# Ledger of designs, part 97: peptides against a protein of PDB entry 7RZF

Target 1, 358 residues: chain A of PDB entry 7RZF
Amino acid sequence: PFQEEHLKQLYKIVPIKDIRNLYVTFPIPDLQKYYKSNPGHYLGHLIGHEGPGSLLSELKSKGWVNTLVGGQKEGARGFMFFIINVDLTEEGLLHVEDIILHMFQYIQKLRAEGPQEWVFQECKDLNAVAFRFKDKERPRGYTSKIAGILHYYPLEEVLTAEYLLEEFRPDLIEMVLDKLRPENVRVAIVSKSFEGKTDRTEEWYGTQYKQEAIPDEVIKKWQNADLNGKFKLPTKNEFIPTNFEILPLEKEATPYPALIKDTAMSKLWFKQDDKFFLPKACLNFEFFSPFAYVDPLHCNMAYLYLELLKDSLNEYAYAAELAGLSYDLQNTIYGMYLSVKGYNDKQPILLKKIIEKM
Target 2, 358 residues: chain A of PDB entry 7RZF as posed
Amino acid sequence: PFQEEHLKQLYKIVPIKDIRNLYVTFPIPDLQKYYKSNPGHYLGHLIGHEGPGSLLSELKSKGWVNTLVGGQKEGARGFMFFIINVDLTEEGLLHVEDIILHMFQYIQKLRAEGPQEWVFQELKDLNAVAFRFKDKERPRGYTSKIAGILHYYPLEEVLTAEYLLEEFRPDLIEMVLDKLRPENVRVAIVSKSFEGKTDRTEEWYGTQYKQEAIPDEVIKKWQNADLNGKFKLPTKNEFIPTNFEILPLEKEATPYPALIKDTAMSKLWFKQDDKFFLPKANLNFEFFSPFAYVDPLHSNMAYLYLELLKDSLNEYAYAAELAGLSYDLQNTIYGMYLSVKGYNDKQPILLKKIIEKM

## One batch from the design tools (peptide; aimed at target 1 G70)

Design b2_p30_7_s1 (made by RFdiffusion4, then SolubleMPNN; from b2_p30_7, 14 letters changed)
Fold by OpenDDE base, seed 1:
Structure b2_p30_7_s1 (fold): chain B 358 residues (1-358), chain A 30 residues (1-30)
Amino acid sequence: as target 1 above (358 residues)
Amino acid sequence: LDELLKITYYEGSLTSASDYRIEPITFKLE
C-alpha cells in the first residue's frame, strides 16, 4: 500500500505525442471480490457522466476539458486505483487546481446525496443489455481474456461476472467514496509544455518527468470543497431498452425496401431485418425543402438551423448513447437528413424529442 | 511498493465513447 510519502504527489510528465491529460488517482482497496456489486463502476458511471449537471458538463462549459473518464483500475495484487482522467484544453492546463477542486466538489455532492439504488439499477440494466447483445469478439482474443479472468471468477460465472450486477451495496459505494479524498490523491499532468522542465527519467520507457509534493495549502483547498449548486445527479435514462422482442419475419418480406406509403408529402420505405435478428432498427429521414439550397443566405440559414438543433439535443445525446441509441443530423443539397439507430424499443422516444426540438 | 509507484497515463484522444478502452500506459516510478 502507498505510504503517506507517496500520497499528495504531483507528477509533470512529458509525452511523446502532443497530448494534454490530467490523471487524478486514488489508491483503493482491492474490490475484485465485490464484482457482483461493482461499487467502482457505480462511481465511475456518475463521475464520468456527461449529461447536464455532470462534472464534465461544468468543465466543458469553462473550456477547460474536452473529455472525462472515471473508473477503477487494477493495481498490484490486493490493491486498486480509482482514476479520473480528463483531456485538457490549453486553457485547462492553466487551471488544473480548479479542475481538481471541481472534481472534489462533485465527489462531495455524491457524498451528500448518498448511494442511489435507481442508479445502480440503471447500471445493472445497461450492463445486462451490453452482455446480451455483445458483438462477436475474435475467438483468440476472447479465449485469452477468459483464461485471464478465470483467476478472478468462478468458472460458472466467468462469462457473466464482468457484466451482470446482482447486489446493491451502498456500504461499499460509501467505502470507495471515502477513499476519494485529497489526502489520498496522486496527480499526473501530461503535457509537452513540461519539456526542458523535468529532472527525472523513468527507468523503463525513458519518460521525462518531474515529481513535486502538492502544497498543503492546495490540499486544504480541496479538502474544503463546498457543494457546488451546478452539480446534480443525472436524471433517469429514458432510453434504456426493456423490450427486446423480435417480430416474426413477414412471409412477403422483400430483400429490398418496399414502398409502404406513397403520398404527395411523403414516401415511406420499409425493410424487415432478415439477416441479423436483433431488436434494433435504423430510421432514416430525408426532408426536402425548395429553400434549402436556393441561394447562399438560405444555405447558411439551413446550416445554422441544424447547428442550433444539434446543440439543443445535446442534453439527450449522452443518455441515448449509453442506452445504445444514436442519431445523426446532416444538411443536404435538398434539405436535411436525420438518422436514428440502435435498439428499437426507445427509438420513438428519441425521435419525439428530436421532432419537438425541430 | 515499487509496483504501486506505477503511473498510468493514456496516450491518445480520450474519446468519451463508453467502449473506448484507453490502454493505460503504465510506467514504473522508482
Scores: peptide ipSAE 0.008, ipTM 0.448, DockQ to the pose 0.020
OpenDDE base, seeds 2, 3, 4, 5: peptide ipSAE 0.005, 0.007, 0.006, 0.000; ipTM 0.343, 0.449, 0.361, 0.351; seed 2 fails the geometry check

Design b2_p30_7_s2 (made by RFdiffusion4, then SolubleMPNN; from b2_p30_7, 16 letters changed)
Fold by OpenDDE base, seed 3:
Structure b2_p30_7_s2 (fold): chain B 358 residues (1-358), chain A 30 residues (1-30)
Amino acid sequence: as target 1 above (358 residues)
Amino acid sequence: LEELLKITYYEASITSASDYTIEPITFVLK
């Protein structure tokens, strides 16, 4: 484990590429033996959440962060790390202390709310879906991966251990949360802005960096992180599929889309899947408007309309994506194109949400 | 530091949802 001298450290790192990243790292116990409950995944799911009231949503609203990832990572010497990684804006690079304060405010919110079994259940269900419908991996890579994890899991569980959650362990969630404290933090900032301001060179890659202790005042500021009222737990994900029934191929199924509805206002073509046999569907809609391309003003209005529509749907986009649903909205010369793809079970819910925002 | 640098590359690959081209139900609203 890291000694006290390795904690409360700030690293300023010069990248080769023009990137701005912040890594907030906490040493945690080895959680491998707890794979059935995976408390690190639970915390990573919440800390890395992109919905309303999330850490990322707030940091984006301030213009400081573009992306955020949270989760556990393997460490050396029988311990792990919990890492929160963000892509920084130019402005965010100036507000790193405040970004980290917001991280601790969110963590404090998680402590205040306590472990939620329903969140665990969603993680379990999502992972079960991901396992069931996992894409074919390259045999060599997959074999190497399996060979590596055979050291950690029983042979009978080796295929499922990384995906299938079995046990809700609030005690382990709280244990990991107790390690996510300012006194245990290691911070790395990656930016070209540190060029010429470093005093050390990494031995393996020649990466230039500076190491400094985080001031006790800053640590204390983070320790005193209050509850920020902007942070909320996610709402339940309504898009998680539960029905995976595959309908039998119809006797009259055509190898091409067939016109199944023809009205004054709409035509509907249908093609049943005869190749993949997955509980998925693609719904494509073309909307026609005589005004869409009549003049430059209407073209710009149609464009603006879609941008506003996309913005209004952002609250659902992440939850849908997690559940294996996606949508696309595009301008056409005749109007608008909408596509909804993914698991068919909850597509009607997403489609309804889109239509309600139109 | 070496372990920190390796983290950046792996996370990008998981999002390849195989585009199962289920042929679209095209609704033409006239």
Scores: peptide ipSAE 0.013, ipTM 0.373, DockQ to the pose 0.030
OpenDDE base, seeds 1, 2, 4, 5: peptide ipSAE 0.015, 0.006, 0.007, 0.007; ipTM 0.350, 0.383, 0.319, 0.390; seeds 1, 4, 5 fail the geometry check

Design b2_p30_7_s3 (made by RFdiffusion4, then SolubleMPNN; from b2_p30_7, 16 letters changed)
Fold by OpenDDE base, seed 2:
Structure b2_p30_7_s3 (fold): chain B 358 residues (1-358), chain A 30 residues (1-30)
Amino acid sequence: as target 1 above (358 residues)
Amino acid sequence: LEDLLKITYYEASIESASDYTIEPITFKLE
């Protein structure tokens, strides 16, 4: 177990590759027995969220971070870690203390709002979808995985335990969140900029590093993290599918797209799935404009329009992705192309959002 | 630009769970 002397430590690590990473690590209790509620997944979902008012959104807006991952990781026997990992920009490497301050401000926001049952329900629903529609694993790898997890789960639950959430446990969420404090932090910064500034070598891989105590003034600064008004809980994800009904194959189903609408303004082709039988669809729209490619000015205007449209849709991109929806927008020589793909149930909602922004 | 665009083609297809790139059927309008 980590003693107090192992906490509030900063590690400066020299990578082999040209990478810049920050790891903010908290020792937490072993959560394996709580797999039915998975409080670490709940917190990882919120801390790792990419939508408006998220931690990542603020850190990206400052140009300090490219990507963020939050979640639990296995430790030694009887404990785990909660880790927040970010990919640092060159500028972000200079602002590590402020990045970590923002992490604690977001964590403080989560404490102030308290555990949200609707967020747990979204995690439950997303995991249920992932379980139901998971790809076929390689038999050897799958058997080895199952053999490994048989040590942790009852035989009757071994296939579902990693995916199916059953119990909302706000007490366990609060318990884990209470461990995410500055006094419990271990920080690792990975950068080539530490080359020649290290005094230790790791035993197994020969990784060069320096270990330092984090100054008490910095710990106090993080302990006094206020509520940053830029941080907000995510909105409800309206794109999560709930209907998975597969319509019967029509008797007149063609192996090729059939023209089902022909008007002066639109042609519509339709092909029913005769192969996969999944509750998924692809919607492809080709828009034609006689003005799109008339001259360089109109071409540039069409390009700028599409870039502005993409920017205006960014608020939905992450929520759609989590729900197994995607969209693509491209300029063509004749106008533009729009594709909407994924689970068919909520595609009309995403399509409506796109059209409203056009 | 929206007012100037006509929807001339709408294809409803189903993506393969696998990397089947549905090649866009390039209808050459002759």
Scores: peptide ipSAE 0.008, ipTM 0.353, DockQ to the pose 0.125
OpenDDE base, seeds 1, 3, 4, 5: peptide ipSAE 0.009, 0.006, 0.006, 0.000; ipTM 0.394, 0.341, 0.341, 0.306; seed 1 fails the geometry check

Design b2_p30_7_s4 (made by RFdiffusion4, then SolubleMPNN; from b2_p30_7, 15 letters changed)
Fold by OpenDDE base, seed 1:
Structure b2_p30_7_s4 (fold): chain B 358 residues (1-358), chain A 30 residues (1-30)
Amino acid sequence: as target 1 above (358 residues)
Amino acid sequence: LEDLLKITYYEASFTSAEDYRIEPITFKIE
């Protein structure tokens, strides 16, 4: 186990690549036996959330962080870690203490709200979808993976154990949250800016680093993290598919798109899937405007319009992505192009949101 | 104890939701 001497440490690491990363690590108990509830996944889902009121949204709004990942990682035998990783901007590198303060503020928000069964249910549903529609892995890689996890799971569950959540365990969520405290933190900052400022070399890879104790005053600041009113739990993800019905192939199905609607204002082409047999669809829209490319002013206005539209849709982008939906908006010389792809069940909801913002 | 000092750093290549490869960079800090 990490002893007290291994906690509250800061590592400044020189990378080979030009990267700026912050790793905030907490030792946690071995959660392997709790795979059916997977409290680390629940916390990783919330801490790593990218929607409004998320940790990433706030840190990104300040220009400090580009990306954020949170989750449990395997450690030594009988030990695990919870790690929050962020990609730092140049400005973010100067505000690491404040970034970590915001992490603890978000964790404090999670403690205050308590475990949410609906969030667990969304994680369960998302994982079930991912399992059901998982692409075929390479047989060799898959076999090796299964062989490795046979040590941890019953044979009957080995195929499902990593995906299928079965039990909501708020007690375990709270137990893990109780380990996510400043007194248990290990911080690593990875940046080339530490070149020539290190005093140690890692034995295995020759990585140059400096180890420092985090000052008690900094630990106390993080311990006194208050509730930040900008942090909110995510809203329910309305894009999670629930209907996976595949319609029978029509007898008159054409190998190419057929024109099914022809009006003065619109043409609609349709092709039924005859190859993949997935509950997925691709919706492609071309909007034509005689004004889109008539002069430089109109061209720039059309560009600006789509940039503003994309920005206004950011609130849905992450939730849609998690649910296996994507959209694309592009300027064309004739007007604009919209594509909506993914599971067909909730595509109408996403399309409606896009149209309402237009 | 040596295994406990392994800080696994993950480079998340965020190319697509499907290609979420967290490559663990394990630093053994002695």
Scores: peptide ipSAE 0.007, ipTM 0.371, DockQ to the pose 0.021
OpenDDE base, seeds 2, 3, 4, 5: peptide ipSAE 0.006, 0.000, 0.000, 0.000; ipTM 0.336, 0.316, 0.317, 0.340; seeds 3, 4, 5 fail the geometry check

Design b2_p30_8 (made by RFdiffusion4; failed a check: the pose's geometry)
Pose (drawn by RFdiffusion4):
Structure b2_p30_8 (pose): chain A 358 residues (1-358), chain P 30 residues (1-30)
Amino acid sequence: as target 2 above (358 residues)
Amino acid sequence: FFITHFEASYYHGANVHVKHPFEFTEYTPL
């Protein structure tokens, strides 16, 4: 649907609720026919990746961006999109051309070195382990899902869809990586600061927007010279699991969790799994404090401190959320709260790091 | 601020839902 008359354009949209965002839209051909190599997931794993020396961490370091989501959007049949969607700070709206410039700097940093064998092997291993201990399904919604993807795949791999990968073909990685060029951009800015500046309006919904077609100054400033920032490729993963042993059932087997520790400091509830036999467990905590909800100031500093703890600890723990160990730490009325779940092998390192950062 | 006491629970080998890697390489709006 994107003919070249309406390419290289930058819209300005006025919202109703106060948000600030920047969408970067590329068009690409259909790649659902390529469901073995999956080049879109490769570029999505390399673009939207938090951690040391990556696209999001440098935009955090310049104070412009809270978070960004990479990957490719799939629309209808016979055509596909690719999106880099970002949200903005107060002075992140002043430097949009520099943000998109850094986006093409990281794209060119990934075009000078191109394919990687160990990233494909690592991602295939992760999907294979994540498929081997695939948990049980709720019978409603699961049959709708496997009847939702029954139109595309044959009868043998109706289940093993986007779980098992056979081949690493760098040609398709290079093909989809070439289609991401600044002659294929469509920038869209959402900000509430354009109240009285909008000429055009939407008939269907009634929203207002603009047409600031990007002059060629900034296009030929985008693709001209792009060496690097302080970017780097992600490093070897250490949260990949290795212990897949189901520990045996002990003498004192109980059908309900029993109180084992009862002190004036803490208490526990414990139950060895009897039904599922998956090498993974969930550990949850609830810390209490009478000072968490005393007045609005003390009920306000709790969200700020907990949120800054999540800010400063996502850079470390995104590899744990990527390997299958997810944690969550949010506030409650009474006190604060913690819940770490996932594979059985790497809970101590993650929970201990959470405490010593806390 | 400080912590007066806490409670915890642990379920060893339980059935917990975790995201697989391809759900992190897919576009989702903010």

Design b2_p30_8_s1 (made by RFdiffusion4, then SolubleMPNN; from b2_p30_8, 14 letters changed; failed a check: the pose's geometry)
Amino acid sequence: FEITYYEASFEENANVELKTISEFTKYKPL

Design b2_p30_8_s2 (made by RFdiffusion4, then SolubleMPNN; from b2_p30_8, 14 letters changed; failed a check: the pose's geometry)
Amino acid sequence: FKITYYEATLLLGADVKLKTISEFTKYTPL

Design b2_p30_8_s3 (made by RFdiffusion4, then SolubleMPNN; from b2_p30_8, 16 letters changed; failed a check: the pose's geometry)
Amino acid sequence: FTITYYEASFEEGADVELPTISDFTKYKPL

Design b2_p30_8_s4 (made by RFdiffusion4, then SolubleMPNN; from b2_p30_8, 18 letters changed; failed a check: the pose's geometry)
Amino acid sequence: FEIVYYEATFEEGANVELPTISDFMKYKPL

